# Peptides against a protein of PDB entry 1MQS: the designs that were tried, part 74

Target 1, 223 residues: chain A of PDB entry 1MQS
Amino acid sequence: ILKMLFLNKDLNNNDNITTITDDIFNQQEIIWKVLILDIKSTATISSVLRVNDLLKAGITVHSLIKQDRSPLPDVPAIYFVSPTKENIDIIVNDLKSDKYSEFYINFTSSLPRNLLEDLAQQVSITGKSDKIKQVYDQYLDFIVTEPELFSLEISNAYLTLNDPKTTEEEITGLCANIADGLFNTVLTINSIPIIRAAKGGPAEIIAEKLGTKLRDFVINTNS

## One batch from the design tools (peptide; made by RFdiffusion4, then SolubleMPNN)

Design b2_p17_3_s2 (from b2_p17_3, 9 letters changed)
Fold by OpenDDE base, seed 2:
Structure b2_p17_3_s2 (fold): chain B 223 residues (1-223), chain A 17 residues (1-17)
Amino acid sequence: as target 1 above (223 residues)
Amino acid sequence: MQDLTEEFKKLVEEYKK
């Protein structure tokens, strides 16, 4: 996994993830990348890596493959997703749309020959095969802990956010506080979250703020 | 882990022909 995050460069055979990330961080300029995951790979990553590990690996943004993602045409992307027709189609669509500058594709398990051929065929039509820098498949057998539910003790947050009398400024402020709390939680548990939020509401605002905080943290840590 | 990059690139070229 770490090797993947560093674009499959040779890593020191140290058993300590922290040591590896620190060594790489200290020795090389960090290339900022987007990490594209699916539900399965998210669980895998979360089980073995901490938020700081991803940051040290230069992962500034992470998203689910099925989520709407903003184009970042100047940013390389690492895909770490299941070898499915659906994911392949999405990757190809991302390629067609020039969503990222470079594509490093890592499948979470063995890629069937037929899917490899399908990927190649679709990519051949796009004329953008040069943007695909790597294609890997892996065998991941990780034990993932069950998801934990936690809450922030922000008084009357739900009521405030749903009260029609609440001003936009108050909502913004509350969302910022929630985002701060979530950010601190992320740092505490040392796990990179996949942010999911309903569109068009406070949850989206919170998600955006949290995302920004995480990105800023990564940038500042690397500065 | 298996590097499929070269095989992939080869296939792409084959489909372009």
Scores: peptide ipSAE 0.679, ipTM 0.966, DockQ to the pose 0.385
Fold by OpenDDE base, seed 4:
Structure b2_p17_3_s2 (fold): chain B 223 residues (1-223), chain A 17 residues (1-17)
Amino acid sequence: as target 1 above (223 residues)
Amino acid sequence: MQDLTEEFKKLVEEYKK
């Protein structure tokens, strides 16, 4: 995984993740890139790497492949996704839309020949094959740990958010506080989360605020 | 881990023909 995050450069496998990331971070200019994941690979990454590890590897943002993602045409992308027709189609669509500057495609398991051919066929039509820098498949047999449930222990948050008497200002304020708490939690656990929230409610507001905070933090840290 | 880049590039060129 670390090798993938460093664009499949040779890494010294005798060192732990922290040592490797520190050494690379100190010795080389960081290439900032986006990491595109799916549900399976998210679990894998989360089980192996911490947020700080991703940051040290130059991952500025990570997102789910099926999520709406903002174009970053000047930023290289690392795809770490399952070898499925659906994911291939999305990658090709991202390529067509010039969503990223470069595409480093890493499949989480062996890529069947038919899917490789499909990818190649679709890419051939786009005329943008030069943007695809790497195609790798991996044999990852990672045991994903069980999801961890966290609570911010904010008193009466649910009640406040669901009380019809609560003002919009109060909701906004509480959402900001929750987002701050989540942000701090993310920093503490050193893991960049994939944010999922129900649409049309406070959860979405919180998610947006948290996303902004994380982005701002990354930008400020990279600066 | 298997590097499929070269094979992929080859296939792309074949499909362009």
Scores: peptide ipSAE 0.678, ipTM 0.966, DockQ to the pose 0.403
Fold by OpenDDE base, seed 3:
Structure b2_p17_3_s2 (fold): chain B 223 residues (1-223), chain A 17 residues (1-17)
Amino acid sequence: as target 1 above (223 residues)
Amino acid sequence: MQDLTEEFKKLVEEYKK
């Protein structure tokens, strides 16, 4: 997985994850990348990597392949997704739209020959095959447990956020508290979240605050 | 882990013909 995040460059496999990321961080210039995942690969990555590991690997943004993603035409993308026709079609569409500068495709399991041919055929039509730098398939056999639902149990949060009498300062304060709770949860479970929030509301504020806290944490731990 | 890049590139060229 770490090798994939570093565009399948050779890594010292005798070291632990922290040592590897630290060594690379100290020795090489960071190449900032986008990481595209699906539900299965998200669970896989979250099980083996810490939040700080992605940032040390130069992952600026990670998102689900089926979600709408903003174009970053000057940024290379790493795909780590299941070998399905659906995912292949999405990758090709992303290629057609020049969504990223380079494409590093890593399938989570063996890619069937027919799907490899389908990918190649579709890419050949686009005329943009030069942007695809790597195609790998992995042999991952990870057991994913059931998703966990949890609550921060903040009293009257919903009522406070939806009360028209609530001031902007009160909303901001509550959002900060929620973000703190989520941050602590992330650190406790040592998982890397994909943050999704509705735009134009308190959820967006919370998401931004959480993102900032995570970034600050990484900066402070690396200083 | 298998590197399919070369095979992929080959296939792309074949389909362009």
Scores: peptide ipSAE 0.672, ipTM 0.965, DockQ to the pose 0.372
Fold by OpenDDE base, seed 5:
Structure b2_p17_3_s2 (fold): chain B 223 residues (1-223), chain A 17 residues (1-17)
Amino acid sequence: as target 1 above (223 residues)
Amino acid sequence: MQDLTEEFKKLVEEYKK
């Protein structure tokens, strides 16, 4: 799961989740991403990851795939969803509408050949196959232990960013909270990361706020 | 976990033909 959040880059598997996230945070550029889930994958993530893990992975927003999500055309998206015809159709529709800049598709279980072919066929018609950067399937059999923790701590906050009814003030406030979380992480690891954020979305807002906080901190500590 | 990217891209190209 962590590997997926870091766009399936090679991770050192000898460390615990905290160590891995800290090491990556210290050594790699943070890329802000949107995470698209379904009910099943939400439960899976809740069992394995905490809010801080998602923040450290650069997840700025997470939403349910069936939810009406605001377009973020300059933001890369990670899909982590069940391998169903319905989800494939939604992904293709999102692609057609240029909802995100890049698509990293991860299925929660083995993708049947017929569905892979269906996805490919539909994408071929769109002419936007270049936006699909990765397609993975996974074999996850995790026992759901703490699904409520994820829902309470992450879902409400991040879904608000994708709700078209959310006010600019609310978005700004939420982005500030995310930036605070990231700032605290930076201070904890005592390393200033390179931040890469897509333009025109929450990622940019978060990056700007975080940058300001870091600058202010440096100025205040040097003075 | 299985990387299907290459196979997917191949299939896309096949359907474009």
Scores: peptide ipSAE 0.670, ipTM 0.966, DockQ to the pose 0.362; fails the geometry check

Design b2_p17_3_s3 (from b2_p17_3, 9 letters changed)
Fold by OpenDDE base, seed 5:
Structure b2_p17_3_s3 (fold): chain B 223 residues (1-223), chain A 17 residues (1-17)
Amino acid sequence: as target 1 above (223 residues)
Amino acid sequence: MKDLTEEFKKLVEEYKK
């Protein structure tokens, strides 16, 4: 799961989740991303990851695939969803509408050949196949033991960012909270990360707020 | 985990033809 959140880059598997996230946070550029889930994958992620893990992975927003999501055309998206015809159709529709800048598709289980072909066929018609950067199958047979770990805090915060009814003030406030979380992480690891954020979306807002906090901190500590 | 990216891209190109 962590590997997926880092766009399936090679991770050192010898460390616990915290160590891995800390190491990545210290060594790699943070890329802000949107995470698209379904009910099943939400339960899976909730059983394995904490809010801080998602933040450290650069997840700025997470939403349900069936939810009406605001377009973030400059933000890359990670899909982690069940291999169903319905989800494939939604992904293709999102692609057609240029909802995100890049698409990293991860299925929660083995994708049947017929569905892979269907996805490919539909994408071929769109002319936007270049936006699909990855397609993966995940073999996660996790027993969801603690579904409550997906705190209402994460769901509400990140869904709010994608709700078109959300006010600019609410978005700003939420982005500030995310930036605070990231700031605390930076202070904990005592390393200033390179932050890469997509322009024109929540990622940019978060990056700016985080940058300001870091600058202020440096100024205040040096004075 | 299985990387299907290459296979997917290949299929896309096949359907464009």
Scores: peptide ipSAE 0.672, ipTM 0.966, DockQ to the pose 0.346; fails the geometry check
Fold by OpenDDE base, seed 4:
Structure b2_p17_3_s3 (fold): chain B 223 residues (1-223), chain A 17 residues (1-17)
Amino acid sequence: as target 1 above (223 residues)
Amino acid sequence: MKDLTEEFKKLVEEYKK
């Protein structure tokens, strides 16, 4: 995984993740890139790497492949996704839309020949094959840890958010506090989350705020 | 890990024909 994050450069496998990232971080100019994941690969990444590891590897932002993602035409992208027709189609669409400057495609498992051919065929039509810098398949047999449940222990948060007498200002304030708590939690546990929230409610507000905070943090840290 | 880049590039060129 670390090798992938460093664009499949040779790494000294005798060192732990922290040592490797520290050494690379100190010796080389960081190439900032976006990491595109799916559900499976997210679990894999989360089980193996911490936020600090990703940051040191130059990961500016990570997102799910199926999520709406803002174009970053000047930023290289690392795809680490399952070898599926659906993911291939999305990658090709991202390529067509010039969503990123470069595409480093890493499949989480062996890519079947038919899918490789499909990818190649679709890419051939785009005329943008030059943007695809790497195509790798991996044989990852990672044991994903069980999901952990966390609580911010905010008193009466549920009641406040669901009380019809609560004002929008109060809701907004509470959502901000929750987002702050989640942000701090993310930093504390050193894990980059995939943010999922129900739409149309406070959870969405919290998710948006948290996302913004995380992005701002990354930007400020990179600066 | 298997590097499929060259094979991929080759296939792309084949499909352009």
Scores: peptide ipSAE 0.681, ipTM 0.966, DockQ to the pose 0.404
Fold by OpenDDE base, seed 3:
Structure b2_p17_3_s3 (fold): chain B 223 residues (1-223), chain A 17 residues (1-17)
Amino acid sequence: as target 1 above (223 residues)
Amino acid sequence: MKDLTEEFKKLVEEYKK
């Protein structure tokens, strides 16, 4: 997985994850990349990497392949997704739209010959095959446990956020508390979340605050 | 882990013909 995050460059496999990331961070210039995942690969990465590991690997943003993603035409992208027709079609569409500068495609398991041919055929039509730098299948067999639902158990959060009498300051304060709770949860379970929030509401505020806290944490731990 | 890049590039060229 770490090798994939570093564009499948040779890594010292005798070291632990922390040592590897630290060594690379100290010795090489960081190449900032976007990481595109699906539900299965998200669980896989979360099980083996810490939040700080992605940033040390130069992952600036990670998102789900099926979600709308903003174009970053000057940024290379790493795909780590299941070998399905649907995912292949999405990758090709991303290529057509020049969503990223370079494409590093890593399938989570063996890619069937017919799907490889389909990918190649579609890419050939685009005339943009030069942007695809790598195609790998990783042969990962991870057991994913059932998703967990949890609550921060903040009293009257819903009522407070939906009360028209609630001030902006009160909303901001509550959102900060929620973000703190989520941050602590992330650190406790040592998982890397994909944050999704509705736009134009308190959920967006919470998401921004959480993102900032995670970034600050990484900066402070690396200083 | 298997590197399919070369095979992929080959296939792309074949489909362009």
Scores: peptide ipSAE 0.668, ipTM 0.966, DockQ to the pose 0.374
Fold by OpenDDE base, seed 1:
Structure b2_p17_3_s3 (fold): chain B 223 residues (1-223), chain A 17 residues (1-17)
Amino acid sequence: as target 1 above (223 residues)
Amino acid sequence: MKDLTEEFKKLVEEYKK
């Protein structure tokens, strides 16, 4: 499961969950992701991971696949869902609508050949196969006896500051103030933000500052 | 866990022909 949350990169299995997540979270750039679940996989995730573990893995929000979800075209998505025709159709629809930037698909159990072919056929028609980065099926060795439903609250932050009359000094000062304000807001709401910023401008500066503040906070809170 | 990515990509290309 942890490997999945880190886009199936090689992880040192000898380390505790906390150590692994801390090491990756402390890296300069965390890849923020959306986690898409179904009822079964929600129970699985909740039995193994804590909310803080998801955050440290870069999961900003998780949602049920059948729920209405807002488009996040700049955010990669991890699907961890049952291998069903219904879920495949929803994933393809999400792909068609450009709901996310990248798709990392993980099925909770073995994917039948016919469903793999169906997924491939539908994706081939969309012309957007390049957005699908990974397809995995999983083998769960544990039984979830008491499923628990949980959710992570998320706050979206869009910042655009583009005034040609603004000086560099004013921009820097404003960016710092905005970052501080957003940080305080995040703490007050007790939610994980999805930070979206236009590249090459003040918004990017704000996003970087906010990201740093959040990382520092998480590290200090766990110390 | 099984990586199906390569097989999937192959199938996609086959359906595009």
Scores: peptide ipSAE 0.670, ipTM 0.966, DockQ to the pose 0.335

Design b2_p17_3_s4 (from b2_p17_3, 7 letters changed)
Fold by OpenDDE base, seed 5:
Formats: C-alpha cells, structure tokens, sequence
Structure b2_p17_3_s4 (fold): chain B 223 residues (1-223), chain A 17 residues (1-17)
C-alpha cells in the first residue's frame, strides 16, 4: 500500500511503516497527490495506514470514486479501487474530463483480461492515454483488524476539499490543518523536504502554507 | 502486485490501430 502511495517506487521492505515513511520523507521530494478510493479499498487503507501516513505520502485529498469530485487538472491522482466495469468507466470519464493531470491506477485485486482490454479500448478512443502513467494489480487480502483507525474526520476533511459546495474558507482551513500536520512531521524528522505541488489546487495551497510555516520557524529559531 | 502498465499500453496501441 505504501509503495502504491509513492507511485510504486521501490521501497525498503525491511523497515516498519513509520521508518519507511520517515525515510522517504527525508530523502525524497514530496509529490502531492489525490487518492481515489471505493468502499472496499477505504476499509483496506484504514486498517493499515494512519492519517499521518497519508500525509507523509503526500496525499492531500482522498475521495470516493463514486463521489462527485472537483476537477484538479494539475494534480496527479492515485486510484485504488476494485476491478469492476463501473470503476473503469468512471476512471475513463475522469480521464475524458481532464479531472487530473496524471492517472496512477491500482486495482485492489487481479484485473480480469476482459476488463483490462475494455479499459484499454476506452482509453484508446479518448486520445489521452499518455495521462495514464501506471496500471497495477494489488493483491491485498488484509483483514480489517483495527477499525478504530478509520477516522470519519479524515474522510470528511478530505472529501470536503473535493466538494464543489465547499467554501474557499473551508478549503483554506482544511489545507491549513494538513500543512500543520506536515509541519509537525518535518520538525519531528528534523529535515526540510523538497515539496512539489501541482498548481491551481489544494496541493498548492498546502505547499504555500507549509512553506510559510517553515520559513517562519527558521526565522524564529535563528533570531 | 503485478505491473500491467506495459501490457495496457500495448493494448491501447492495438486498439488505435
């Protein structure tokens, strides 16, 4: 799962989740991303990862695939959803509408050949296949052992960022909270990361707020 | 985990043809 959140880059599997996230956070540029889930994958993610893990992975917003999501054309998206015809159709529709800048598609289980072909066929018609950067099958048979890790607060916060009815003030407030979380992480690891954020979306807002916090901190500590 | 990217891209090319 962590590998997926880092765009399926090679990770050192010998470390625990915390160590992995900390190491990546310290060594790599943070790329802000949107995470698209379904009900099943939400349960999986919640059982394994904490909110801080998502933040450390650069997840700015996570939403349900069937939810009406605001376009973030400059933000890369990670899909982690069940291999169904319905989800494929939604992904293709999102692609057609240029909802995100890049598409990293991860299916929660093995994708049948017929569905892979269907996805490819539909994408071929759009002429936007270049936006699809990855297609992966995940074999995650995780038993939800810790349902308490599922915070409705997280879901609400991240869904709010993608709700077109959300006010600018609400978005700003939420982005500030995310930036605070990231700031605390930076302080904990005692390393200033390079932050890469897409322009024109929540990622940019978060990056700006985080940058300001870091600058203020540096100024205040040096003074 | 299985990387289907290459196979997917090949299929896309096939359907464009």
Amino acid sequence: as target 1 above (223 residues)
Amino acid sequence: MKDLTKEFKELVKKYKE
Scores: peptide ipSAE 0.664, ipTM 0.962, DockQ to the pose 0.347; fails the geometry check
Fold by OpenDDE base, seed 2:
Structure b2_p17_3_s4 (fold): chain B 223 residues (1-223), chain A 17 residues (1-17)
Amino acid sequence: as target 1 above (223 residues)
Amino acid sequence: MKDLTKEFKELVKKYKE
């Protein structure tokens, strides 16, 4: 996984994750990348890596493959997803749309030959095969812990956010506080979250704020 | 882990031809 995050560069496998990330972080300039995951790979990553590990690996943004993602045409992307027709189609669509500058594709398990051919065929039609820098398949056998539910215990947050009398300023402030709390929680548990939020409401605001905080943290840590 | 890049590129080339 770490190797993947560092674009499949050779890493010293005898060292622990912290040592590896620290050494790489200190020795070379970090290339900022987007990490594209699916549900399965998210669980895998969360089980073995902490937020700081991803940051040290230069992961500035992470998203689910099925989520709507903004184009970042100047940013390389690492895909770590299941070898499915659906994911392949999405990757190809991302390629067609020039969503990222470079594509590093890592499948979470063995890629069947037919899917490899399908990927190649579709990519051939796009004329953008040069943007695909790597294609790897993996064998991941990780035990993932069950998800944990926690609360920030912000008093009356739900009521405040749903009260029509609440001002936009109050909502914004509360969302900021929630985002701060989540950010601190993320740092504490040392796990990179997949942020999911309903569109058009406070949850989206919180998600955006949290995302920004995480990105800023990564940038500042690398500065 | 297996690097499929070369095979992939070859296949792409094949389908372009």
Scores: peptide ipSAE 0.673, ipTM 0.962, DockQ to the pose 0.370
Fold by OpenDDE base, seed 3:
Parts: structure tokens; C-alpha cells; sequence
Structure b2_p17_3_s4 (fold): chain B 223 residues (1-223), chain A 17 residues (1-17)
């Protein structure tokens, strides 16, 4: 997985994840990349990597392949997704739209010959095959447990956020508390979250605060 | 782990012809 995040460059496999990321971080200039995942690969990555590991690997943004993603035409993208026709079509569409500067495609398991040919055929039509730098089968077979639902159990959060009498300061304070709780949860379970929030509301505020806390944590741990 | 890049590029060329 780490090798994939570093565009399948050779890594010292004798070291633990932390040592590898630290060595690369100290010795090489960071190439910032976008990481595109699906539900299965998200679980896989979350099971083996810490939050700080992605940032040390130069992952600036990670998102689900089926979600709407903003174009970053000057940023290389790493795809780590299941070998399905649907995912292939999405990758090709992303290529057509020049969504990223370079495409590093990694399938979570063996890619059938027919799908490889389909990918090649579609890419040939686009005339943009030069942007596809790598195609890999990672052969990762991870057992993922059932997803867990949890609550921060903050009393009257919904009522407070929806009460028209609540002040902006009160909302900001509550959002900060929620973000703190989520941050602690992330660190406790040692998972890497994909944050999704509705725009124009308190959820966006919480997401922003959480993102800031995670970034600050990484900066402080690397200093 | 298998690198399919070369094979992929060859297939792309094939379909362009």
C-alpha cells in the first residue's frame, strides 16, 4: 500500500510503516497527489494506515470514485479501486474531462483480460493515453469487519443547532466540541476518514474544524 | 502485485490502429 502511495517506487520493505514514511519524507521532495478510493479500498487503507501516514505520503485529498470530485488538472491522481466495469468507465470519464494531470491506476485485485481490453479500448478513443502512467493489480485481500455506528452523545446538539435563537458563537462553540470528539475518535480507532458534509450549514463548519485539527496534528507530530 | 502498464500501453496502440 505504501509503495502504491509513492507511485510504486521501490521502498525499503524491512522497515515499519513509520520508518518508511519518515525516511521518504526526509529524503525526498513530497509529490502531492489525490487518492481515489471505493468503499472496499477505503476500509483496506483504514485498517493498515494511520491518519498521518497519508499526509506523509503526499496525499492531499482522498475521495470516493463515485462521488463528484473537483477537477485538479495539475495534480496527479492515484486510483485504488475494485476491478469493475463501472470503475473503469468512471476512470475513463475522469480522463476525458482532464480531471487530473496524471493517472496511476491500482486495482485491488486481479483485472480480468476483458476489462483490461475494455479500458485500453476506451482510452484509445480519448487520445489521452499518455496521462495514464501506471496500471497495477495490487492483489489485496483484506477482511473488513462490519461498519460501526457511533455517537458522541452530545446533549441537545440537534436542538441547539436548529434553534433560531441560538447565537453564532454558540453554534461555533458546539461545532468545535463536535469536531474535538470526532478527532479523538479518529485517533483512537486509528482510521483515516473521508469527510463528507452538507454545504451551507453546521456540518460544513464541523468538517472544516476537523480537517484543521487533523492537519495541525500532523504538523505537530512531524515537527 | 502485477504491473500491467506495458501490456496496457500495447493494447492501446493496437486499438488506435
Amino acid sequence: as target 1 above (223 residues)
Amino acid sequence: MKDLTKEFKELVKKYKE
Scores: peptide ipSAE 0.661, ipTM 0.962, DockQ to the pose 0.357
Fold by OpenDDE base, seed 1:
Structure b2_p17_3_s4 (fold): chain B 223 residues (1-223), chain A 17 residues (1-17)
Amino acid sequence: as target 1 above (223 residues)
Amino acid sequence: MKDLTKEFKELVKKYKE
C-alpha cells in the first residue's frame, strides 16, 4: 500500500510504516496527488494507514470513485479500487473528461484478462493513453475489520474541498489545517522535504501555505 | 503485486492499429 502511494517506487519494507514514511518524506520529493477509493479499498487503507501517513505520502484529498468529484486537471491521481467493469468505466470516463493530469491505476485484487483488454480498448479510443502512467493489481491478503473512523475523516476533507457550496474561507481553512499537519511532521522529522504541487488545486494552496510556514519558522529561529 | 503497465500499453497499441 505504501509503495502504491509513492507511485510504486521501490521501498524498504523492513521498517515500520512510520519509519518508511518518514524516510521517504525526508529523502524524496513529495508529489501531491489525489487518492480515489471504493468502499472495499477504503476499509483496507483505513486498517493499515493513518491520516498522517496519507499526508506524508502526499495525498491531499481522497474520495470514493462513485462520488461526484471536482476536476483537478493538474493533479495526478492514484486509483486504488476493485477490478470491476463499473470501476473501469468510471476511470475511462475520468480520463475522457481530463479530470486529472496523470492516472496511476491500482486494482485491489487480480485483474482478469478480459477486463484488462476492456480497459485498454476503451483507453485506445480516447487517444489519451499517455496520461495512464501505471497499471497494477494488488494481492490484499489481510483486510482488517474496523475501517469506519479513518474513512469518515478523509471523506470530510474531500467533500469540503469539492462541494460547490463550500466557501473560499472553508477551503482556505482546511488547507491551512493540512499545511499545519505537514508542518508539524516536517518539524518532527527534522528535515525539509522537496514538495511538488500541481497547479490549480488544493495541493498548490497547501504547498504555498506550508512554504510560508517553513520560511517563517526559519526566519524566527535564526533570529 | 503485479505490474501490468507494459502489457496494458501493448494492448492499447494493438487496439489503435
Scores: peptide ipSAE 0.660, ipTM 0.961, DockQ to the pose 0.345

